# Designs tried in a protein design run: peptides against a protein of PDB entry 6JX3. Part 54

Target 1, 85 residues: chain A of PDB entry 6JX3
Amino acid sequence: AEFRLRPEISVAQTDYGMVLLDGRSGEYWQLNDTAALIVQRLLDGHSPADVAQFLTSEYEVERTDAERDIAALVTSLKENGMALP

## One batch from the design tools (peptide; made by RFdiffusion4, then SolubleMPNN)

Design b2_p22_3_s4 (from b2_p22_3 with K6R T16E S20A)
Fold by OpenDDE base, seed 4:
Structure b2_p22_3_s4 (fold): chain B 85 residues (1-85), chain A 22 residues (1-22)
Amino acid sequence: as target 1 above (85 residues)
Amino acid sequence: KKPYVRPSISPFSDPEVLAAMR
């Protein structure tokens, strides 16, 4: 399924990294560099498998770890109301 | 290959950033 942010979520690039703001609740979240990279690639239409391949190519991480980390991030973003189910 | 840091999200609070995003 396509990864998309919820309509009420705004994205900003800051000196602290990528930040997501929920316009309804007023809560906002900071993404570290890896999380931001994953989100950006998913929003660009890459699949989680694509992103995992990218991570293992660029970073010292095993495929299984990359897949797990991507899945966990996506789950967190959905559960915290930042990404659409 | 670059060192890998696991992805993370965390609550963020900064009035300047908040003002810029609203």
Scores: peptide ipSAE 0.653, ipTM 0.897, DockQ to the pose 0.955
Fold by OpenDDE base, seed 1:
Structure b2_p22_3_s4 (fold): chain B 85 residues (1-85), chain A 22 residues (1-22)
Amino acid sequence: as target 1 above (85 residues)
Amino acid sequence: KKPYVRPSISPFSDPEVLAAMR
């Protein structure tokens, strides 16, 4: 399924990295560099499997760990109201 | 290959960033 941010979410590139603002609740969240990279690739249309392959090719991480971390991040983004279910 | 850091999100608060994003 397509990964999408909720319509009320704004994205900013800041000195702190990627920040997401929920325009309705007023809550906002900082993504570390790895999370931002994953989100950017998912928004570009890459599948979680694609992203896992990318991570293992570029970083010192095993495939299973990459897959786990991507899944956990996506879950967190959905649970915190940033990504559509 | 580059060192790997697990992805994370955390609550953020910065009035300047907030103002810029509104």
Scores: peptide ipSAE 0.653, ipTM 0.897, DockQ to the pose 0.953
Fold by OpenDDE base, seed 2:
Structure b2_p22_3_s4 (fold): chain B 85 residues (1-85), chain A 22 residues (1-22)
Amino acid sequence: as target 1 above (85 residues)
Amino acid sequence: KKPYVRPSISPFSDPEVLAAMR
């Protein structure tokens, strides 16, 4: 299934990087550059596999590590109420 | 290839940013 943010989530590009705000709870989170890059690509319709390929092509990271990191980020975003299940 | 930094999220607090997002 496609990666989507929950409808109550707002995205801001700030001096601190990408920030996600839950408009209902008031909770918000800062994403580091790598997390922001992953989220942006997922929102653009790339699969986790696509993103992993991108990361291994551009960065000093192994495929399995990239896949694990992407999965962990997605899980975290879902658990924190930022992304739809 | 560029150095890799693992993705991370962290709790954020900044009234200025919050105001800009509302």
Scores: peptide ipSAE 0.651, ipTM 0.896, DockQ to the pose 0.939; fails the geometry check
Fold by OpenDDE base, seed 5:
Structure b2_p22_3_s4 (fold): chain B 85 residues (1-85), chain A 22 residues (1-22)
Amino acid sequence: as target 1 above (85 residues)
Amino acid sequence: KKPYVRPSISPFSDPEVLAAMR
């Protein structure tokens, strides 16, 4: 299924990197560069598999590690109420 | 290839960023 942010989540690009704000709870979260890259590509319609391929092509990371890191990030975003299940 | 840093999220706090996002 399509990766989507929850409706109440706003995105900002800051000097510190990508920040996500929950407009209801007031909580906000900073994403490091890798997390931001993954989220941006997922929001653009790339699949997790696409993102893993991209990471292994551009960065010093093995495919299995990239896949696990993407899955863990997506899980965290869902559990912290930023992404739709 | 570029050095790889594992993805991470962390609680953020900055009143100026908060104000700009609302």
Scores: peptide ipSAE 0.652, ipTM 0.897, DockQ to the pose 0.947

Design b2_p22_4_s1 (from b2_p22_4, 10 letters changed)
Fold by OpenDDE base, seed 5:
Structure b2_p22_4_s1 (fold): chain B 85 residues (1-85), chain A 22 residues (1-22)
Amino acid sequence: as target 1 above (85 residues)
Amino acid sequence: YERPSITKLDPEEHREIIEAME
């Protein structure tokens, strides 16, 4: 159950942060720095648990909050057509 | 710590961002 972007999604690193382009719809989505960090680590093969541990170690965030935030982001990416179910 | 967020870009409002990635 690895996190994957849909094949029509392109990733760009810009001065404004990570931006995703849906090649079919032409829609663009911007990720804030935290979201970009999470997505990058997930795409690199880290589990949500790994990412949660990373966030708690690098930032002042509770484990439960980190896990919730990761789950919410993943849900949003799936619901908005960027990530595969 | 900033909560993760995504923002759907408006091609008119976010012209410079879109131009930066094309």
Scores: peptide ipSAE 0.661, ipTM 0.894, DockQ to the pose 0.697
Fold by OpenDDE base, seed 1:
Structure b2_p22_4_s1 (fold): chain B 85 residues (1-85), chain A 22 residues (1-22)
Amino acid sequence: as target 1 above (85 residues)
Amino acid sequence: YERPSITKLDPEEHREIIEAME
């Protein structure tokens, strides 16, 4: 399935990193650099597998760890109301 | 490599970040 943010979510690039605003609840969420990178690539249409390959090629991280990290982030974004299920 | 993380911002504690978005 395609990764998408919920329609009420707005994205801002700040000096503190990527920040997401839920326009309905008023809640703000900050992403660290790695999370922002993953989200950006997913929104660009890359699959989780593509992102995992990217992470392992650019950073000292094992494929299994990258896959777990991506899955955990996506789950968190969905559970906290930022990404569509 | 830093593990990805998200942080829910507190309107009082993170005023500077929130103001940067508005």
Scores: peptide ipSAE 0.659, ipTM 0.893, DockQ to the pose 0.717
Fold by OpenDDE base, seed 4:
Structure b2_p22_4_s1 (fold): chain B 85 residues (1-85), chain A 22 residues (1-22)
Amino acid sequence: as target 1 above (85 residues)
Amino acid sequence: YERPSITKLDPEEHREIIEAME
């Protein structure tokens, strides 16, 4: 399934990194640089597998760890109401 | 490599960040 943000979520690029705002609840969430990079690539249409490959190529991280990290992030974004199931 | 993370912002503690979005 394609990664998508919920319609009420807005994205802002700040000096503090990527921040997501839930327009309904008013909650703000800050993403660290790695999370922002992952989200940006997912929103661009890259699959989690694509992103994992990208991370292993750009950073000192094992493929398994990258895959786990991406999955955990996606789950967190969904559970906290930022991404669609 | 820094593991990806998200942080729920507190309107009081993270006022500067929130204001940066407004």
Scores: peptide ipSAE 0.658, ipTM 0.894, DockQ to the pose 0.711
Fold by OpenDDE base, seed 2:
Structure b2_p22_4_s1 (fold): chain B 85 residues (1-85), chain A 22 residues (1-22)
Amino acid sequence: as target 1 above (85 residues)
Amino acid sequence: YERPSITKLDPEEHREIIEAME
């Protein structure tokens, strides 16, 4: 399924990294660089498989670890109200 | 390689970060 942020979520690039704002709750969430990279690629239309391949190619991470990390991040973003299910 | 993470910001503790968004 397509990865999408909820409509109330705003994205900002700050000196401290990517930050997401929930316009309804007022909550702010900071993404570390890896999370930001993953989210950016997903939002750009890359599949989780694409992102996993990217991570394994660009960084020293095993494919299974990359896949797990992506899945966990996506789940977290959904559970915390930032991404659509 | 750093594992991806998200952190909920505290408005008081992370004032500078929040202000940078507005």
Scores: peptide ipSAE 0.658, ipTM 0.894, DockQ to the pose 0.712

Design b2_p22_4_s2 (from b2_p22_4, 6 letters changed)
Fold by OpenDDE base, seed 4:
Structure b2_p22_4_s2 (fold): chain B 85 residues (1-85), chain A 22 residues (1-22)
Amino acid sequence: as target 1 above (85 residues)
Amino acid sequence: YERPRITRLDPAEHAEVIAAMR
């Protein structure tokens, strides 16, 4: 399924990195650079598999680890109300 | 390789960032 942010989520690029703000609850989250990169690619329409391939090409990370990391991030974004199920 | 992480921030500590996003 397509990765999408909830409509109440705002995205900002800050000195603290990418930040996601829930306009309704007031909660906001900082993404580290790797998380921001993953989210950016997913929002651009790349699949998790595409992103895993990208990570293995850009960083010293094994495919299996990249896949787990992406899955964990996506799960976290959904569970914390930033991404749609 | 740094594993991807998200961190919940304290609004009181980053009020200017929040204001800029609104």
Scores: peptide ipSAE 0.631, ipTM 0.889, DockQ to the pose 0.897
Fold by OpenDDE base, seed 1:
Structure b2_p22_4_s2 (fold): chain B 85 residues (1-85), chain A 22 residues (1-22)
Amino acid sequence: as target 1 above (85 residues)
Amino acid sequence: YERPRITRLDPAEHAEVIAAMR
């Protein structure tokens, strides 16, 4: 399934990194650089498997760790109301 | 490699970031 942000989410690039605003709850969320990179690639249509391959190619991280990290991030974004299920 | 993280922002601590999004 395609990764998508909820329609009420606004995105901004700031000096503190990517920030998301939930227009309904009023909550603000900051993504660190790695999280922002993952989200950007997912929004561009890359699969979690594609992103895992990218991370292992660009950074010193094992495939299993990359896969776990991506899955955990996606779960967190969904649970905190930023991404569609 | 830094693990991906999301952090809920406290409006009082991040006023400049919030203002930039208005």
Scores: peptide ipSAE 0.634, ipTM 0.889, DockQ to the pose 0.803
Fold by OpenDDE base, seed 2:
Structure b2_p22_4_s2 (fold): chain B 85 residues (1-85), chain A 22 residues (1-22)
Amino acid sequence: as target 1 above (85 residues)
Amino acid sequence: YERPRITRLDPAEHAEVIAAMR
């Protein structure tokens, strides 16, 4: 399934990094550089598998670890109301 | 490699960031 942010979520590139704001609840979250990179690639249409391959090519991280990290991030974004299920 | 993280921020501490997003 395609990764998408909820319509009420605003995205900004700030001095503090990528920030996601829920316009309805007022909650907002800062993404570290790795999380921002993953989200950006997913929003561009890359699959989690594509992103995992990218991470293993750019960083010294094992494929299994990259896959788990991506899955955990996506789950967190969904659970915290930023991404559509 | 830094593992991906998201951090909930306090609106009172980052008012200008929030304002810039509106």
Scores: peptide ipSAE 0.630, ipTM 0.890, DockQ to the pose 0.875
Fold by OpenDDE base, seed 5:
Structure b2_p22_4_s2 (fold): chain B 85 residues (1-85), chain A 22 residues (1-22)
Amino acid sequence: as target 1 above (85 residues)
Amino acid sequence: YERPRITRLDPAEHAEVIAAMR
């Protein structure tokens, strides 16, 4: 399934980095640069496998670590109500 | 390589950011 944000979530690029705001609850979250990069690529239609390959090519990170980090981020975004299950 | 992180923010500290997102 395609990675998608919930419809109540707004995205902004700020001096504090990428932020996600839940328009219903008022909660908002800051993403660090790596998290923002992952989310942006997923929203652009890249698969988690694509993103893992990208991370290993651009940064000093092992494939297994990249895959686990992407999975953990996606899980957190879903559990905290930002991404659709 | 920095591991991906999400951090819940205090609305009082970033009121203008919130307003700009509306």
Scores: peptide ipSAE 0.634, ipTM 0.890, DockQ to the pose 0.881

Design b2_p22_4_s3 (from b2_p22_4 with A5R T13E Y14F L18I R22E)
Fold by OpenDDE base, seed 2:
Structure b2_p22_4_s3 (fold): chain B 85 residues (1-85), chain A 22 residues (1-22)
Amino acid sequence: as target 1 above (85 residues)
Amino acid sequence: YERPRITRLDPEEFADVIAAME
C-alpha cells in the first residue's frame, strides 16, 4: 500500500528538521534527519524496500536493520495519527 | 547511522513555524 500522510497533517521544513503539525489534535512532531529522509522517499513513491536499499548505500547500516527501522517508523507515524493506515 | 526518531514537541518550541502555517 502507498504511504500517505493524513489530510490534517501539515509538513514544515525548519532549521531543526522536518516537523509534522496536526491541525486537529494540536500535536506537533519533529523528525530527525533519517526519519525525514525516509518519509520524503516514501511520499515520493518509493517502496520500503527501495528505501532500505537507499539507506544501506548511503550509510553504514545492515539491510535488516534498515528494514526494521523503516517499519518501526511507519508504525509510529500511523499510531500517532500522522500517516494513514 | 542515526536511527530514525520522531519526537513530540511543545508548541512553544516552534511557535514561529506554527504561526506561519495556521
Scores: peptide ipSAE 0.606, ipTM 0.882, DockQ to the pose 0.791
Fold by OpenDDE base, seed 4:
Structure b2_p22_4_s3 (fold): chain B 85 residues (1-85), chain A 22 residues (1-22)
Amino acid sequence: as target 1 above (85 residues)
Amino acid sequence: YERPRITRLDPEEFADVIAAME
């Protein structure tokens, strides 16, 4: 399934990094640079596997660690109401 | 490499962010 944000989520680029606003709950969430990079690539249509490969190429991180990190982030975004299941 | 993180913001502490997003 493709990664998508929920319709009530707004995205802003700020001096503090990428920030997501839940228009229904009023909650704001900051993404660190790595999380923002992952989300941006997923929204651009890259698969989690694509993103993992990208991370291992750009950073000193093992493939397994990258895959776990992406999965954990996606789960968190879904559980906190930012991404569609 | 920094692990990806999301952090819930305190609106009172990030008024500038709120203003930019509304």
Scores: peptide ipSAE 0.608, ipTM 0.882, DockQ to the pose 0.844
Fold by OpenDDE base, seed 5:
Structure b2_p22_4_s3 (fold): chain B 85 residues (1-85), chain A 22 residues (1-22)
Amino acid sequence: as target 1 above (85 residues)
Amino acid sequence: YERPRITRLDPEEFADVIAAME
């Protein structure tokens, strides 16, 4: 399924990096550079597999680790109310 | 390579960011 943020989530590019704000609850989260990169590519329509390939090309990370990291991030974003299930 | 991380922030520490987003 297509990765999407929940409709109440706003995105800001800040001096602190990418920030996601829940416009209803007021809760917000900072993403580190790697997390922001993953989210941006997923939102652009790239699959997790695409992103894993990208990470292994740009960083010193093994494919299996990249895949696990992407999956863990997506799970966290869903569980913490930022991404649609 | 830095593992992806998300961190919940205290609104008081980033009021200007929140104001810009709402």
Scores: peptide ipSAE 0.609, ipTM 0.883, DockQ to the pose 0.886
Fold by OpenDDE base, seed 1:
Structure b2_p22_4_s3 (fold): chain B 85 residues (1-85), chain A 22 residues (1-22)
Amino acid sequence: as target 1 above (85 residues)
Amino acid sequence: YERPRITRLDPEEFADVIAAME
């Protein structure tokens, strides 16, 4: 399934990193640089597998760790109401 | 490599960022 943010989520690029606003709940969330990079690539249409390959090529991280990190991030974004299921 | 993290923002701590987004 295609990764997408919920319609009520607004995105801002700030000096504090990517920030997301839930326009319905009023909650604000900050993504660290790695999380922002993952989200940007997913929103651009890359698969989790594509992103895992990217992370292992750009950083000193094992493939299995990258895959787990991406999955955990996506789960967190869904559970906290930022991403569509 | 830093693990990806999301953090719920405290409106008092990030008032400037919040104001810029609204």
Scores: peptide ipSAE 0.609, ipTM 0.882, DockQ to the pose 0.848

Design b2_p22_4_s4 (from b2_p22_4 with A5R T13E Y14F L18I)
Fold by OpenDDE base, seed 1:
Structure b2_p22_4_s4 (fold): chain B 85 residues (1-85), chain A 22 residues (1-22)
Amino acid sequence: as target 1 above (85 residues)
Amino acid sequence: YERPRITRLDPEEFADVIAAMR
């Protein structure tokens, strides 16, 4: 399934990086640059495999580490109510 | 390469960011 943010989530680009607001709970979350990059590409329709390939081409990171990092981020975004399951 | 991280914001620490998002 495609990666999507929950409809109650608002996105802002700030000097502190990407920030997400949960309009129902009132919770705010900051994404570091790598997390923001991953989320942006997923929202643009790239698959996790596409994003892993991108990370390994742009950074000194192993494919397996990139895959793990993407999976962990997606899990966190879902579990903390930012992304749809 | 920095591992991706999400961090729950403290409203007191990031009051300016929170205000800008409203």
Scores: peptide ipSAE 0.614, ipTM 0.884, DockQ to the pose 0.835
Fold by OpenDDE base, seed 2:
Structure b2_p22_4_s4 (fold): chain B 85 residues (1-85), chain A 22 residues (1-22)
Amino acid sequence: as target 1 above (85 residues)
Amino acid sequence: YERPRITRLDPEEFADVIAAMR
C-alpha cells in the first residue's frame, strides 16, 4: 500500500532537519537525515523495496538492514500518528 | 550509514518553525 502522511501532518524543513508537525495534537517530530530521505522517497511513490535498493546503492548498508530500518521507521510513523495505516 | 530515527520535540524549542507553518 502507498505511504501517506495523515492530513493533519505538516512537513517543515528546518536547520535541524525535516520536522513533522501535527497541527491538531501538538506533537512534533524531528527526522534525522536518513529518515527524511526514506520518507521523501516513499512520498514520491517509491516502494519500500525501491528505497532499500537506493540505500544499498548510496550507502554502505546491507539489504537486510535497510529493509528492517525502513520497516521500523514506517511502523513508528504510523504508531506515532504521522502516517496513515 | 546512520540508522533512521524520529525524535519528539518540545514545541517551545521550535516555536518559530511552528508559527511559520500556521
Scores: peptide ipSAE 0.612, ipTM 0.884, DockQ to the pose 0.800
Fold by OpenDDE base, seed 5:
Structure b2_p22_4_s4 (fold): chain B 85 residues (1-85), chain A 22 residues (1-22)
Amino acid sequence: as target 1 above (85 residues)
Amino acid sequence: YERPRITRLDPEEFADVIAAMR
């Protein structure tokens, strides 16, 4: 399924990195550079498999670790109300 | 390689970000 943010989520690019605002709860979340990169690529329509391939080509990370990290991030974004299920 | 991380922010520490998002 296509990765999408919930409609109440706003995105800001800051000197501190990517920040997500939940317009209903008022909560703010900061993404580190790796998380921001993953989210940006997913929002651009890349699959988790595409992103895993990208990470292993750009960084010293094993494919299995990249896949696990992407899955965990997506789960966290869904569970914390930022991404649609 | 840094593992992906999300962190809940204290709004008082990011007033400039909040202002830009309004």
Scores: peptide ipSAE 0.615, ipTM 0.885, DockQ to the pose 0.814
Fold by OpenDDE base, seed 4:
Structure b2_p22_4_s4 (fold): chain B 85 residues (1-85), chain A 22 residues (1-22)
Amino acid sequence: as target 1 above (85 residues)
Amino acid sequence: YERPRITRLDPEEFADVIAAMR
């Protein structure tokens, strides 16, 4: 299934990086640069595997670590109501 | 490489964030 934000989530680019707002709860979440990059690529239709490959090509990170980091981020985004299950 | 992180924000501390999302 394609990664997708919940319809009530708004995205803003700020001096603090990417911020997500839940329009219903009023909660704001800041993404660090790595998280923002991952989310942007997922939203563009890249698979987690694509993103993992991208991270390993751009950063000093092992493939397994990149995959784990992406999975953990996606889980957090879902658990905190930002991404659809 | 910095691990990806999300941080819950207190809107009271981030008026500029609120403004950016209007």
Scores: peptide ipSAE 0.614, ipTM 0.884, DockQ to the pose 0.810

Design b2_p22_5_s1 (from b2_p22_5, 6 letters changed)
Fold by OpenDDE base, seed 5:
Structure b2_p22_5_s1 (fold): chain B 85 residues (1-85), chain A 22 residues (1-22)
Amino acid sequence: as target 1 above (85 residues)
Amino acid sequence: APKKPYVRPSITKITEPLDIEF
């Protein structure tokens, strides 16, 4: 399953970082730099495995931790109504 | 190249008014 945002979600790049807005509810969320990087790569078509490899090559993180963090982020985005199941 | 410090991904619900243009 390809990672996709729900159609009502808009993305903005701000001085505070990436922000996602739900156009229906008006609710919005700020992503830290790591979360934004993960989301950007997933939206560009990279798999979670690709993203994990990228993180371990660029950052001081182990593969297992990167995979767990990516999965947790994706779950949170789905549960909070930002990403499609 | 040297690897950068890692910060776990985080999302935060914004409850205060924020002047952002989408």
Scores: peptide ipSAE 0.659, ipTM 0.897, DockQ to the pose 0.958
Fold by OpenDDE base, seed 3:
Structure b2_p22_5_s1 (fold): chain B 85 residues (1-85), chain A 22 residues (1-22)
Amino acid sequence: as target 1 above (85 residues)
Amino acid sequence: APKKPYVRPSITKITEPLDIEF
């Protein structure tokens, strides 16, 4: 299944990081650098496995931890209405 | 090159108005 944002979600780049706005509810959320990196790669069509491999090659993180963190982020984005289920 | 320090991903709900163009 391809990762996609909901159609009502807009993306902005700020000096403090990526921000997502829900155009219907008016809620918006800031992503830290790691979360923004993960979302950007997923939106570009990389799989969670691809992203985990990228993280472990560039950062001081183990594969299992990277996979856990990616999965948790995706779940959070879906639960908070930003990503399609 | 050496691997970079890792920070876990996080999202934070913004509760105060921000002047941001989308």
Scores: peptide ipSAE 0.658, ipTM 0.896, DockQ to the pose 0.954
Fold by OpenDDE base, seed 4:
Structure b2_p22_5_s1 (fold): chain B 85 residues (1-85), chain A 22 residues (1-22)
Amino acid sequence: as target 1 above (85 residues)
Amino acid sequence: APKKPYVRPSITKITEPLDIEF
């Protein structure tokens, strides 16, 4: 399924990094650089598998670890109301 | 080119006011 942010979520690029704001609740979250990179690629239409391949090609991470971390991030974004299920 | 050090992805709930614009 396509990765998408919920319609009430806004994205800001700040000096602190990428921040996601829920316009309804007022809650917002800061993403570290790796999380921001993953989200950006997913929003650009890359699959989690694509992102895992990208991470292993650019960073000192094994495929299994990359896949786990991507899945965990996506789950977290969905559970915290930032991404659509 | 050498691969970059890897930092696991993280999201952090912001509970203090931040001076940012959306």
Scores: peptide ipSAE 0.657, ipTM 0.895, DockQ to the pose 0.940
Fold by OpenDDE base, seed 2:
Structure b2_p22_5_s1 (fold): chain B 85 residues (1-85), chain A 22 residues (1-22)
Amino acid sequence: as target 1 above (85 residues)
Amino acid sequence: APKKPYVRPSITKITEPLDIEF
């Protein structure tokens, strides 16, 4: 399944990092660098498996930890109304 | 090349106004 942000979500690149704004509710969230990197790659069409491979190749993280962290982030983005189910 | 230190991904709800242009 393709990862996509909800239509009402706006993305800003700020001095504080990536920020997502829900144009309907007015809620907005700051992503840390790792979360932003994951989201960017997913939006570019990479699968979670692709992202996990990328993380393990570039960072000191084990595959299982990377997979769990990606899944948790995606779930959080969906539950908080930023990503489409 | 050495791998970079890993920081777990996080999202933080912003509750105070920020001057951000979208």
Scores: peptide ipSAE 0.657, ipTM 0.896, DockQ to the pose 0.960

Design b2_p22_5_s2 (from b2_p22_5 with P1A K8R E12T R18L T21E)
Fold by OpenDDE base, seed 5:
Structure b2_p22_5_s2 (fold): chain B 85 residues (1-85), chain A 22 residues (1-22)
Amino acid sequence: as target 1 above (85 residues)
Amino acid sequence: APKKPYVRPSITRITEPLDIEF
């Protein structure tokens, strides 16, 4: 299952960081740097496992924590209507 | 290369109007 945003979601890079806009509800969501990095890599076709490996190679984080954080973010994006199930 | 400090991923709903071009 490839990670995809819902069709009504737009992405912008701003001075505030990555922002997602729901074109139907008008809601804005701001992603911090880590969340933006994860989303960007997933959208580029990397698997959650790929992203976890990337995080552990670049940041002071253990594999288990990276995996849990990626899973939690993906769940949040789906539950808040930004990503397709 | 040395690893960078890690910050857990976060998403925040913005309720105030933003002037952003998409």
Scores: peptide ipSAE 0.667, ipTM 0.898, DockQ to the pose 0.924
Fold by OpenDDE base, seed 2:
Structure b2_p22_5_s2 (fold): chain B 85 residues (1-85), chain A 22 residues (1-22)
Amino acid sequence: as target 1 above (85 residues)
Amino acid sequence: APKKPYVRPSITRITEPLDIEF
């Protein structure tokens, strides 16, 4: 399924990194560089498998670890109301 | 080319207001 942010979520690129704002709850979430990179690629239409391949090609990470970390991030974004289920 | 050090992805809830523009 396509990864999408909820319509109430705003995105800012700041000096502190990517920040997401939930316009309904007022909650702010800061993403570290890796999380921001993953989210950006998913929003661009890359699959989690594509992102995992990208991470293993660019960073010192094993495929299994990359896949787990991507899945955990996506789950967190959904559970915290930032991404659509 | 050498691969870059890997940092696991993380999200952090910010409870103090930030002076940022969306």
Scores: peptide ipSAE 0.665, ipTM 0.897, DockQ to the pose 0.935
Fold by OpenDDE base, seed 3:
Structure b2_p22_5_s2 (fold): chain B 85 residues (1-85), chain A 22 residues (1-22)
Amino acid sequence: as target 1 above (85 residues)
Amino acid sequence: APKKPYVRPSITRITEPLDIEF
């Protein structure tokens, strides 16, 4: 299914990277560069497979590792209340 | 072009007050 942030989540770009704020709880989270890249591409409509292909083309990472890391990030974003299930 | 070094994705909860515009 389509990757989407929860309605209460706001996004900010800072000099230190992407930050997500939960407007209800007040909790906010910083994404490192790789996580921000993945989230941005998913929000732009790319599939996890598309993102994995992009990562393996641009970075020193194997396809299996890229797929694992994308899946783990998506799971984390859902479990921490940032992304819709 | 040579591939860039890879860093695994991570998210970190921020607990200190930050001056951020959303």
Scores: peptide ipSAE 0.665, ipTM 0.898, DockQ to the pose 0.966
Fold by OpenDDE base, seed 4:
Structure b2_p22_5_s2 (fold): chain B 85 residues (1-85), chain A 22 residues (1-22)
Amino acid sequence: as target 1 above (85 residues)
Amino acid sequence: APKKPYVRPSITRITEPLDIEF
């Protein structure tokens, strides 16, 4: 399934990092560097498996941990109304 | 090249006013 943000979500690059704003609720969320990296790659069309491979090649993380962290982030983004189901 | 230290991904809801332009 394609990863997409909801249409009401705006993205900003700030001195605090990537921030997502829900234009309807007014809620906004700061992503740390790793989360921002994952989201950017997913939005560019990479699969979660692609992102896991990227993380293990660039960072001190095992494949299973990367996969778990990506899945948890995606779930959180969907549950908090930032990403489409 | 050596691998970078890994920090788990996180999202944090901002509840205090911040100067952000969208």
Scores: peptide ipSAE 0.666, ipTM 0.897, DockQ to the pose 0.959

